# Ledger of designs, part 314: peptides against a protein of PDB entry 7UQJ

Target 1, 160 residues: chain A of PDB entry 7UQJ
Amino acid sequence: PELYQNFNITPPRGVLFHGPPGTGKTLMARALAASCSSDERKITFFMRKGADILSKWVGEAERQLRLLFEEAKKHQPSIIFFDEIDGLAPVRSSKQEQIHASIVSTLLALMDGMDNRGQVIVIGATNRPDAVDPALRRPGRFDREFYFPLPDVKARFKIL

## One batch from the design tools (peptide; made by RFdiffusion4, then SolubleMPNN)

Design b2_p27_8_s1 (from b2_p27_8, 15 letters changed)
Fold by OpenDDE base, seed 3:
Structure b2_p27_8_s1 (fold): chain B 160 residues (1-160), chain C 160 residues (1-160), chain D 160 residues (1-160), chain A 27 residues (1-27)
Amino acid sequence: as target 1 above (160 residues)
Amino acid sequence: as target 1 above (160 residues)
Amino acid sequence: as target 1 above (160 residues)
Amino acid sequence: LEKVIREVVPPPEEVRKEDPYPYPPLP
């Protein structure tokens, strides 16, 4: 929040991290969460996997999303990180849609219900931004997208 | 073990890593596991998620915990890392308690049954230390707690 | 692919990362995926957990594996990373085998069906290479194994 | 790896909890 205020940047409601899997989207989301907390303001990070929200809570996924956003709002400043968000919010064109449609609609409503003044940032990570429902990629939702390129060969020699 | 013996430090039976999600609790537990093995002594790390132990093994969670501790004891020196341990051992005040009570009691018994001379360290990671059963946070169990603050703004600029 | 061609190294169909959990197998697979892409050639990484393939898709795990390999082939150059692959392909000696046998057979067939000219690398990560079906560890499958030792005590002082 | 770990994980602060109710050692 304050970091975005200091830069006159409207805090994105949602940031989509996309790029090849393992490009550090989860690591960056974590590092962002990590780096956005100063000694004075501890950010709460919330991590959920898209497929886990669907599978662990068959019939409760909507409720779990609501609870997650409520808890994130209660623990402001907070980051909600959805890893593999394409698993949560697949494009609304596949026949398995009925189960996903309600969860996507709930996530849309929750993102729309976030006050822009709220200290909650939602980060979605996907390997396939085109597999994410375009409704999530609209302004006021995941309106900023960061491509995570694969680190160059020079990065390899530093990791080895 | 030997590292703790060389420093005259009683090896903690359990270490609770708490802090905002994504502060690198899992990464640190991993790095600790990693850093505690020398070329001569390879540490075995065991990772389990609290919610996965509950959900994957409905009715077998206790048995899976026992097997995990037995396997960790067999592969000494070892680290058992419970990610999201609050999912395994929620505070005993919520009505869903009956299913959790037995698992928590089993985990308590397993931690109490660890010989202090054993080369098994248990690391619990939680975002909510207050959501972890206080019985787990007692001496001889998760008796050391490490807060993982979010890394400072300077860490952000190095990751970007 | 090209990196292996330049070194006259037959690209391994599969690489098994084994070592104590948290030795950075996932991070290295990610960093490899990352470092193998140049600005000109972006590698697609695919991450799946062994236990998640079994549990999320009871009866569809085979289909999901096929789809994963097809998608990886479509998005060449690509890396398929199986985290906790021992959960997918346990050794064929335990009575719970019937559910695992079909998935292991499918994974074997998919790895065997990878043309050596394909720009798809499969990386399996396990904490227990001996718990992985030996059939997966044969030439033409996970034929290269990398042990991830725990980083030395000197690494600990750099992480602390 | 060490650098990535170091950049992502600050040194943890050790918090000792005094147990106001020490379980008596099991006899």
Scores: peptide ipSAE 0.000, ipTM 0.200, DockQ to the pose 0.029
Fold by OpenDDE base, seed 4:
Structure b2_p27_8_s1 (fold): chain B 160 residues (1-160), chain C 160 residues (1-160), chain D 160 residues (1-160), chain A 27 residues (1-27)
Amino acid sequence: as target 1 above (160 residues)
Amino acid sequence: as target 1 above (160 residues)
Amino acid sequence: as target 1 above (160 residues)
Amino acid sequence: LEKVIREVVPPPEEVRKEDPYPYPPLP
């Protein structure tokens, strides 16, 4: 945030971290939360797993998303991190996904409604960016994507 | 390696990475696989998710575990990484888990059988170490545990 | 180490962690130190900041480095972690660096002298690997380099 | 973890082995 504010760059509303499993997408989100916290201004970090929102709250997933976004707004500046967001918002093309369609629609509406939400950043992480509903990957939602490559052999050796 | 060689510490057969969600256990395991490779000696990294072994291979999970360990032996030196191992090997105390009991027993037998397997390391990652069957956390299995704390706020800033 | 022992890979004397600011190099080094410690065999972790060695000990930086390496040897098994090592060992090409040249030469000699030092690993961290004297990046010194791509806070803590 | 640290700390070039077993695409 400070970096974006200082650069007069409109901060992304949503950021999609994507790349192979175990490339550290879940990690960057918390690092960003931590880095954006100063002693004067602590960032509230909300973490949810996409599949948990579906499985723990069958029939209430939409309500849980709304509550999450309201809590994030209440505790701003905030980061909402969705790990495995493809588990929450799969591609709408599967006929089995009427439940998913409502959840995705709620998430879309919550992200679109962030213009009036102050300092809330949403970070989604996925191993399968193409399994995420393309509607989430549009401007005003997850409008920035960060590919987390597998560290190159050289760079894999460089994470150890 | 120099540290343990020089320390004459018996290296662990299995390593349990545990800590709060989004503390980066999966990335560490990949990093480990990377770091142990050389241009002369590349490590084969096998990654499986605990829940995937259960869900994709209902009734074949034991066979898939056996195949995984045989492939890891065939492609040694190898790391087998189980992400969300608590999803594969939950605590045996739940009466509903007859299927889990067979899978856990297979995993236990495969880990115990590693003495003759050469250069295969097993890494388990969990957010809930207490949800992992205590039998897996014994010497000769996941005999080393690594707690991945949440970065302290000061340490969180040092991660940036 | 099982992986390296089994691999008969000579473990590195020195390891260079490099990557963008915020990639958790310092945190990884601490985790490494913590993780290498067992109840039976605790690793002594020495942390120094490159700029602190220069600024706090003007004219004594070489002595402080010698003392640090002797303490690390005395308290072996040990990890010496240099955070911001580019601040200690900049590229020798700058005419202003006569003071740096002596410090770098001392560090080189201390690293070369580790064959007789037992179980001491040196970890250097930098955001600018190209700003580190190439002499430090040679075999027998920081002979392994680790690129920390920006992993998130969850994955960095799992590297701990 | 010292093992793992010895294991954690590779030379820069070597581990581009493509995951020979990418997760099969979910059906």
Scores: peptide ipSAE 0.000, ipTM 0.261, DockQ to the pose 0.055; fails the geometry check
Fold by OpenDDE base, seed 2:
Structure b2_p27_8_s1 (fold): chain B 160 residues (1-160), chain C 160 residues (1-160), chain D 160 residues (1-160), chain A 27 residues (1-27)
Amino acid sequence: as target 1 above (160 residues)
Amino acid sequence: as target 1 above (160 residues)
Amino acid sequence: as target 1 above (160 residues)
Amino acid sequence: LEKVIREVVPPPEEVRKEDPYPYPPLP
């Protein structure tokens, strides 16, 4: 939060961390949360997995997302980190597509309903940015994207 | 990486990275793999998720583990990284327990069957070291454990 | 850690972690330290900031460095992590340059005085590898360098 | 130093007890 305030950069409502698995997306999100909390201003960090939203919240996923955003809003400044957010993408089965579409629609509405003045940042991490619903990647949602490259094989050689 | 060479410690066959989610366990494993490959000596890095071993390898998990270890042995020096290795732990359902027990038994046998001179390191990452089968944590298996703490709240204050 | 043993790579006395701020250098160093301690073999992790060596140890910096290396040697296996090691580099003021040069000279001597058999690894982290004294980057000192890339500059430009 | 080590790396035993949850609430 403070980093964006310090730079007079309007904090994005949503940031997409994308890149190969194990590139430190989750670590970076935690490090950002950590780096933005001061003695005076603790950031509350909420983490959810995309797959957990579908599997654990069967029938309550929308409600749990709403509660998550309300809780994040209550504990401002806060970060909501969705790990494996591509896990919210429609799975090829028609019944799952409807459930996924509803959850994605709820997430879209929650992101759109966040006032630009809210101290809630949403970070989505994915290994497959192309599997993330394009609607999530629009302005006012995950409108900022961060590529986490694999540590280059060439960077390996300077270590020897 | 080099710490163990300095210590003249026989490289364990297996290393358990444990700690809270998003502490960089996977990133560390990749960075270690990266750091140990030279121009002349590329390390082959194999990554598997514990959950994928159970779900994707239904009926072939043991064979696929054997193939993985053979391939790792063929591509020495190599690292086998098991992400979410606690996902191989028994799920309380009796049918899954038998399948899990068989897969864990196969993994145990594969780790025990690695010559101490093999250039294959196995890294397991977990958020729940207590959920990892104690048999995997014995000498000659995951006998080295590595705690990945959350970046301390106190480390936050010195970055300000 | 063990990967370098498998590869018969002589462990450097010093490793330089370099890259932009927030790339997880400090976290990696801590994770490495934690990741090299077992129940049977705890690694002692010593952390110092480059700026703290200059500011807090005014007039005693050399002695404190010696004590640090002695303590690290006493508590083997150990890691000495210098965060912001570029903070030991000469600041453009002539009086500080002499003090810095003396501290750097002491650090050089301490690194050179470590037996190759010593179980003390020195990790230096910097955001400015070019600001690190070239003498520290020579063989037998910080002779291994790890670049912590930013997640692609293109990703940074999408944050702007 | 012990405090700094404890502060930097909570002993594996204490951390194992405090955070059985896959998502520890960040303190």
Scores: peptide ipSAE 0.000, ipTM 0.306, DockQ to the pose 0.081

Design b2_p27_8_s1 (from b2_p27_8, 15 letters changed)
Fold by OpenDDE base, seed 5:
Structure b2_p27_8_s1 (fold): chain B 160 residues (1-160), chain C 160 residues (1-160), chain D 160 residues (1-160), chain A 27 residues (1-27)
Amino acid sequence: as target 1 above (160 residues)
Amino acid sequence: as target 1 above (160 residues)
Amino acid sequence: as target 1 above (160 residues)
Amino acid sequence: LEKVIREVVPPPEEVRKEDPYPYPPLP
């Protein structure tokens, strides 16, 4: 957060964390959420898993996304973290098109509407960035993408 | 591995990582695999997601588990990491019993058979340890369990 | 970075990552550096190890710190990451007082001078936060501290 | 080990995708 203030960089609406599974994407998002909080200004961290929104809320996924973004706005400053976002918003060309099309459209609209939502950042994590709908990976949405490399063997030795 | 060699501690057959999502369970498993690798002794890290084994290998999940454990034995020293193991081996009392019962029994038998498998460690990660079959959480299986706490909010505040 | 822009939070001069080895402190610092970079505005990430600055640059450590901060200022926006900062800035009461006193004073002066240094953030990582000079842990220096918990002791003992 | 982290973990590459065809916001 502070680097961008210092840097006069327009904060992205959404950030895509991608890379091999177990590269710390979710831990990073959690650490980012909390590092942006202060004792005076707590950042509310909302976490959802893409597959959980689809599986637990069949037919309500759109409403749950709307509620999540409204709650994030209500509790701003906020981070919305979607773990496994490829499970929530698969590429539109996947044969299960109709149910996914509405969820993707809702997420797109909710991300486009963030300009009026105040201090809400969306972080998406995926192991398969190419399985995320390209419409989400556009400017004003997940316009920033972060590759989490496998900790190199040598980086791996120092993390321990 | 090296810590157990150094400590003359019998390596557990299985280790359950549990805690809230995004606490770094998967990152830790990868980091451990790497820290236990030396230039002389590379640990082979096998990663599978519980739900992927069920969804990709409908009717072959048992065979894929057997192959995974044989491959891990062939490439020992090895770590088998099951991410979201509650998706692979749900509690036997959950209504979807018959298909899960055979997969759970296969995983149980494969874990019990690890005494003859040499240097293979199994790590299971879950957000819901109570959703993992208690038979897996017994001595000689996942007899060791690890809570990954949420990074404390105050500890979290200082990372950013 | 973006969250602080959104949140109108004054960026810290320095952030202390602390916690047991293997908790992803270095990975986190790298991921933060990358997360703050854009295609238009790359954040220059400077990484140094505390012990390396002392061991490689005996009698030049102060000069190397000054050069590092000047280079970071020249290539701003920048992150300076000190891994094992307890090796660079041990507590002043430790018996090797005279050589460490000058390095600590130089680092203190460099951190205090960051108000005039533009868009430079300092991240220090340590396994021993109590071994870091308390003067570095004051407001306007490393005034934000991050505990990277071990994945619970049960999470470490059972991975192994 | 730290020398190795310096050389080997490139900062996660931030890839901004410029969209040459911005889709209008869905209503």
Scores: peptide ipSAE 0.000, ipTM 0.305, DockQ to the pose 0.048; fails the geometry check

Design b2_p27_8_s2 (from b2_p27_8, 16 letters changed)
Fold by OpenDDE base, seed 4:
Formats: C-alpha cells, sequence, structure tokens
Structure b2_p27_8_s2 (fold): chain B 160 residues (1-160), chain C 160 residues (1-160), chain D 160 residues (1-160), chain A 27 residues (1-27)
C-alpha cells in the first residue's frame, strides 16, 4: 500500500499470480504481506485454497467468501490470497459446474464491492490463467496479472 | 558442491521441505534446480504432486514412480520434486490405505536404489512432516529436512 | 549438494543478484539462507544494506565489513547478503568517492581472502549491475551473476 | 541446499525441458 501511495499509483484491487506450478506464487504472496507489514502497520494475511473453499464448504462457499472479505475489511490493511484460484473460479463455459458459477459470481461481486479506499488487496494464484474466469481478470478485479515464468535455468540459479 | 565438500557432509539423496503452506517450498525446489544448472550443465527438473500420482494413476502409481526415477537417471543431473509428498506417502499406521503402502514401499526402494554417485536429487515438500512416513525421513532417503517457517513479521520483511 | 558435486561446478564465492527494483533479490537471498538450513545444520544469515554500511558507520565502514566477514567465518556455514551493493561498491571511476574507494578495496580484499574451503557465501543485490565496481564482478568474487528480470506483468507474480 | 546456495551460478537460459510426460489430457 505505502509503495503505491508513495507513487500515487492506484493499488490494484486484485492481482493474479500465474505461472507453472512451484514458481513461488504462494511464497511471494506471503512475502508481500510480510514486506508490506511494518512494526507500526501490520498487514493481516488471509490465505485460502480455491479447492478447499469448494470441497470443505459445499453449499456454504459463497458464505465463506463473504465472511472472508468481511474479516479482511475488519482487519485492514489486509491481503486475501487465493491459492489455486482456478479451482474456485473456473471458466464459466464448463457445463459441469453450476456450483462454481454461483461462487464465481459471489467472488466477482465481492471484488467489485471493494471500495477503492479499502486497504484490502486480493491476490489470486493459478497455474492456469486461462482456466480462470475472464470476468475475474478485468479492471477492478484481478486487473494486474503477474506471470511467474519458470525461473530461467538462468533465473533459476537466482532463486538459489 | 563446495559447501558440502568443505563441510565433508555427505550430500543428501533426498531433501524434505516442510513448513506451513505458502512458505515457498515449491519455489525453493525450483530455485534449487535452477541454481544448479549452468549453461554448460543443465539440470533436468521433474515435478510431481503426491496426490496426482495417486489419483491419476490408480494401480499404476508404482510404475509411474519407477518411470520417473528412470527418466531422472537418464537425464541426470536431475531433481525430482514431489510436492505434497504427505499425499503420496502418508504414515503407514493409517489402517485405511493398502494402496499407499505399496506406493510408499516403491518410493523407498527407488530412493534406496539411487547409487550415491547418481546425479539425482529428490526433494519432497509437505505442509505436514509428521504425516510423511517416517521410513522416508531416514538416512539415505529424505535425510535432510528443511523447515520453512512462516516468515515472522521480522523475517517476513526478510523474504522481500 | 549432490547436484553440484555431480556437476563438478565450483560454487561461487560471491553471487550478484541484479535486476529492477522489487524483483525479489532480497527475498531470494533469504529464501536461500532458509532453504540451506537444516535442523542439523543451520546457516547463519547476515544481512547488510550497502547504504547503511556507508551512512551509519562513516569512517568505520571498513572495520564493520571486516567484523562482518570475521563473524560470518566464526558462524560458518554463513551467508553474507549485501542489499543495494551498488551503494557500497560504486564504480571506481566516479571522481566523487574517495571514501567508497577504501570500502570497495576492503570488500575486494575480504572476498579475495576467503579461502575456497571457507563456508561463507556472499550475495550482493543491486538494481544497477553496471553501477557495481567491475572488480567485484570478477572470478573469485561475485563470479556468478543473476538477472532478476522484471517479472513480466505475468512474471511479477513470481516475486509476489 | 546449503551447497546449492553457495553455488548460485549465473542463470543459464530457461531450458524448460517440456515435461516429457505431460499429464495425460484431462478427460
Amino acid sequence: as target 1 above (160 residues)
Amino acid sequence: as target 1 above (160 residues)
Amino acid sequence: as target 1 above (160 residues)
Amino acid sequence: LEKIIRETVPPPEEVIKEDPYPYPPLP
């Protein structure tokens, strides 16, 4: 937040972390939460797996998302990190998942309902950005996308 | 190499990365693969999820493990990374999974069958080290364990 | 270890992490230190900012560098991480910095004085690799260089 | 890993060897 405030850059409401599995998306989201937390200003970090929201809370996933966003707003500044967000918000064109359509619509509404003045950042991580509903990837939602390439065998030596 | 050479520490055949979810275990494993690859000497990185080996290859998981280790040996130097290895190799004391006992026994045999001169490293990542079969955590297998703490708010600033 | 032993790659004495700001150089250095620490073998991680060594210790920066390397050697295996090393070790051709010339010469001597058998790694991070004295970028010093690309609007999520 | 940290080598180009066993296409 302070970085974006200092640069007068409107902070993204949502940031989509995408790239091959094990490229550090989850680590980085935690590292962000960490680096944005000063001793004066601790960031509250919420982490959920997309698949866990579906599997553990069958029929309550929408409620759990609402509660998560409410808690994040209560404990702002906050980061909500969705790991494997493709599991939560698959492309709506898949005939198989009417249940997912309701959850995706709830997530869309929650992201759209975040006032620009809120100190809540949503980070979604996926191995399959094309498997994420394009509606989530629009301005005002996950409007910043970040590809985690496999670190080059050249950049890979950097990660060690 | 020189660190362990200089320490006269026998390099691990297997390394267990454990710690809370999103502490960067998978990133680190990729970073490892990468930081070991030069332009002259590229490391082949194999990645498998423990649960995927069980679910996608019901009854062939043992064969897939064997093929994976054979390919890793063909393409040495190689890293085999098992993400969520607790899903592949749960504690044998769970009465419920005779199928897992065969897979765990195969993985144990494959790790034990790695000649100390082989250019294959196995990295296992888990959020639950106590859920991993203790037989995998023995010398000559996953004989090195690395705890990925949640970065403390102070150590969290350290991860950026 | 086995990877690099098997690769017969001489480990660097020093590694230069370079790339645009916010590309996770500091994160990586810490993730490195953490990933190399086992329960049996903890790596001691020393972190210093280049500018802090100059500004906080005017006239003692050389002594502080010596003490840092001595402590790192006492607590080996050790990583010394210099964040913003371009602040510590600017290009010698800058007419303005007689004070920096002494500090750079001290750092060069300390890196050259690391016996190949010592368990101390030096990691330097910079946003400006061309602003780092080329003498530091030679074999036996920062002989390995790592370019942290701006993660694409895609890959920026790697460092998140 | 400690050894690997020591040996942080200049990054060679991403030869992502394609997973020679791509996951079988999702059914």
Scores: peptide ipSAE 0.000, ipTM 0.283, DockQ to the pose 0.054; fails the geometry check
Fold by OpenDDE base, seed 3:
Structure b2_p27_8_s2 (fold): chain B 160 residues (1-160), chain C 160 residues (1-160), chain D 160 residues (1-160), chain A 27 residues (1-27)
Amino acid sequence: as target 1 above (160 residues)
Amino acid sequence: as target 1 above (160 residues)
Amino acid sequence: as target 1 above (160 residues)
Amino acid sequence: LEKIIRETVPPPEEVIKEDPYPYPPLP
């Protein structure tokens, strides 16, 4: 935190965590949210799943995204973590085009509308970065990406 | 592995990882599968999501579970990891009773049918242990439970 | 803990996390410490850096290690995490031989002196497992090692 | 690790016990 203040480094608006399932993307996002909190400065961690937004909020997904970003802005500093963001923002070329296009457009607008002064970081996690709309992976959105490799076969040997 | 052989300790058939989402349940399961492998003894890690088995294999979920357990037995020592097992095995009292009841019954039968001589460990991960059928949480099934707490507010301070 | 009691499984005394810097060794140790506590049974997490023990406690490092292990035993179940353990336990062949040899010998004695009944786990993290004294990597000490591979080059670019 | 995994606490109060014996920096 002090490092960002001292260097005038604008925190990334969006970070994409990608890699095989169970590589710790969600854990890392929580650990980051965790580690960025101080006793003086609690970071609020918002978590949503891409598939849950589509399944639970059919027709209300856009409103739920807006409310999420408003709540995150109200409780700043905050992290919004989208687990399985490929479920929320599939590539526009898939035949379920209309329902997904509106949600993607809303998410794009919300990420673009985040003032650089807002202490809101958006983390997306996916198993398939190529299944995420390339528009989300552009500068000012998920401009930072993190591949989470499988823990090497050698890391594999010793935790049990 | 050698420790279990030397002490004639029957490995647990099933382990339930439960706790808030993104507490590292899946990472821990992979790290476990990982750390039990040796250069001499590779553990095969099978991962399935509860929701994926229901959504991708509507009407075939039972067969896919059987095939998974057969493949795990063929490639022993092996770990079967069910992520979001509450999606696969909801409590029987939920009004979508019929489709879930058959999948739960199949999973119960497969876990009960694991010969104590099989080097197959089943790990279930859930965010809601109370949403998992109590029949799965009985001795000889997911008889071991592992809560995954949120990383502490104080664990927060030291990761950055 | 009930599971170790029920199976008479002696917990590993020591686990070595090794791999390139920023691979999540410290994160995993904390996530482990976190995931290992229960509402009923709080695990106390002790963190020390190898370099900090040498730099802050010149001439008292042995006493501080003893006090750390005593405190961990008093507050069991507990995890002692040594970050950068290669700074604490360099290979004996490096010409700063005398000061480091006593610290390594003390750590060896403390790890050997952990009664199998003690619920104290020691996790060492290093970027260079070959820089750690092989005596620490023997059975009954850091007998389990975990390689943390580089997150793929694509992963690295975007957390920084 | 199995024992560790079983007992899942609310995040351990990382009692960063301040070094109970802050030795003064050597001059």
Scores: peptide ipSAE 0.000, ipTM 0.319, DockQ to the pose 0.032; fails the geometry check
Fold by OpenDDE base, seed 2:
Formats: sequence, C-alpha cells, structure tokens
Structure b2_p27_8_s2 (fold): chain B 160 residues (1-160), chain C 160 residues (1-160), chain D 160 residues (1-160), chain A 27 residues (1-27)
Amino acid sequence: as target 1 above (160 residues)
Amino acid sequence: as target 1 above (160 residues)
Amino acid sequence: as target 1 above (160 residues)
Amino acid sequence: LEKIIRETVPPPEEVIKEDPYPYPPLP
C-alpha cells in the first residue's frame, strides 16, 4: 500500500499472480508485503488458500471471507493473499458450483466494496489463470496480472 | 545429484527444506533442479504435494510413491520434491494415522532402498519440521535440513 | 561448489549473480550455501556488502578482504558472498576511484590466488553488472554470471 | 545452516515474534 501511495499510483484493489507452481508467487507476495513494511509502518499479511476457503470453511466461507476483509481493513495497511485462488473456481459438479459461485460472488462483493482509499491489497495466486472466474479479473478486482515464468533452464545452469 | 558428486560427498538421499510458508522452498528446489540441468544433462524434476499423496492417491499412495521413485530412477539424474511433506504426518484420526503411517513407512523404505550411488535426490519441504516424522529425519533419509528464514525486514526494504 | 565439480567444470572462483533488486540473489546465495551444508559438512557462509567494504573498512578494506579470504579458506568449504559488489566499483570521484581500484585490485589478487582446488566459492551479487569492473568478470574470477530476471517487467510494474 | 542462519537471521522464535506479518491463527 505505501509503495503505491508514494508513487501516487492508486493501489490496485487486486493483483493476480499467475504462473507455474513454485515460481515464487507466494514468496513475491510476502516480499512485497515485507518491502512495504517499515519500522514505522507494519503491513499485516493475511494468507488464505482457495482450497481451504472451500474445504475448511464449508458453510461459513462467506462469513470467513467477510471477517478476513474486515480484519484486513482493521489492520491496514494490509495484504490479503489468496494462494491457489483458482481453487475458488466452480468445480464441474452443479451443487459445488453453486457454493463456489456464492463464495466467488462474496469475494467479488468484498473487492467491489473496498474503498479505493483503503490500504488493503488483495493478491491472488494461481497456476491456472484461465480457471479463475473472469469476473474476478475485471477492473476494480484483480485488474493487474503478473506472470511468474518458470526460470529458464539455461538461467538455472549458470547457478551451477 | 551433481552438486554432491563434485565434492565427492555422497549425495544425501534427502534434503529437508523447512521454514515459514512462502520463504521460497519450492522455488529453491526448482532452482536447484534447474541449476543442475545442462543441455548435456537434464535433471528430471518430480514434484508431489504431501496432501496430494494422501488425498488423490487414496488406496494407491504407496504404489504411486513406488512408481514415482522408479520413474525418478529411470530418468536420473532426478529430483523428487515433496512439497508440504508434513502433510504426510499422521492426522489425529486413528484410521488416517494408519494410512499415513503406511505411506510414511513406504517413503522410508523407498529412501532406504535408494542406492547411495543413485542420481536421485529427494527434497522435502515443510513449514513444520516438527510435524515431519522423526524417522524421515534420520541419516540416509532427510539427513540434511535447510531452514528458509523469512527474509529479514531490512533485507526486504532493499528489495524495493 | 559441489555443483561445478560434477560437470567436470572447474568450479568458478566466482559467480556473479546479477539482476534487479529483489530478484532473490541474496536468498539464492544463502540457500545454496545452506543446501550444500550437512551435519557432516557445514559450509561456512561469509557475507559482506560492497558498500560496507568501502564505508566500514575505510583504510582496512584490503586487509579485511585478505582476512575474509583466509577465514574462508580456513573454514572451507566456504562461500564468500559479496552483496552489492558493484559498490566496490569506482564511483566517479577520482579520490574514491583510487581507493576502489585498490580494493578491486586486492579482490582480483585474492580471487587469482585461490587455488582451483579450494573449496571456497565467491558469489558476487549486483543490480548493475555493467558497473562491475570488467576485470572481475574474466575467467578465473567471476567467470559465471547469473541473471536473475525480474519476473516480467510488466509483472513488477503492475505490482507497483 | 542453523548457525549460519542464526548468525545472519534472527532465530525462528525471534522472527516469529518480530514477524510484522502475523498470520491470524487459522481458525
């Protein structure tokens, strides 16, 4: 958040980190959080996994998302990092699709309800950007996308 | 594998990467794999998640582990990376504990059955080294442990 | 270190990690040092910053470099990591240029004086490979260079 | 490694205590 304020860039409400697994998406999100934190201004980093939102919060996922966003707002400047955010995508079973659709709709509403003046940044990480609901990828939500390429095999040999 | 042959060090059968989530354990394992791979000598990198071994391979986990080690041996030099290897630790439910204990026992046997001359390195990554079965942490298994600290807040500020 | 001997590549006396700040150069160096250390064989990791060599060691930098290399040799296998090694490059002020040139010449001599059989690897990290004295980038010195790319400049600029 | 890390990074307990990014406990 401070990073963006210093550059007079309106902080994106959401940033999508996409790329193959183990490309450092989570590390980058933490490093960004860390880099924005000073001794004077600590950034609160919230991490959730898409699969945990579905499996651990069965029946309460929407409430837990709301609480997460409230906590993030309370502890601003904050980063909410959703790892494996494609895990919130509808699974092919119609009944799970409705639950996923409700969770996604709640996340959309929470992202839309974030005041552009809020010091809360949402970072989604996925290995499958195409599995992320296109509604999440619209302006005012995850409107910035970052590809984390696999480091080139050649770039790797040099470390040897 | 190559790393250790160079120092005439018997390649450890296993390396445990431990430290907080998002410290780059998976990225490092991939970077190491790739650093060891030349145009002349490609290292095959196998990745599995501890949770996937339990959930996706229900009833076949042991067979799939055996196949994985055989494939790794077939495609040597190879790295087998187990992400979230603490996910193979017993969950407090007695019936799952038995399944986990069997999978862990199979992994132990596979690591013990690796010829010290094999070009297969096993890397485990965990956020909870204390949740990893101590039997996996013995000599000839995950006998090397690497702590991935959170990057120091000061080191983080210079990343900006 | 071990990595190089397996390829029958004479271990470079030095490896230059270059790339933008925050690409994980220091993290990689530490994790490489870590990855090469076992309970049986601990690698001693020495870290210095280019700017610290100039500022903290004013008048003793050459002696401190010699001591560092001696200590690294004494505690081999060792890694000497120079962070911000471009900070040893001449800054455009003529009087500082002479001091920097002397320090660089000392570093060159120390790298040249390392027996190719020594278990001491020197890793330099810089954000500005072009600011590193070309004499350091010659064979037998920092003869291997690793670009730590920014995850796509678009991926950084959109984080910003 | 722990020694190298302890020499260069606060021990895990201190890192956790000084973690400016407290994870809220997973419920």
Scores: peptide ipSAE 0.000, ipTM 0.297, DockQ to the pose 0.075; fails the geometry check

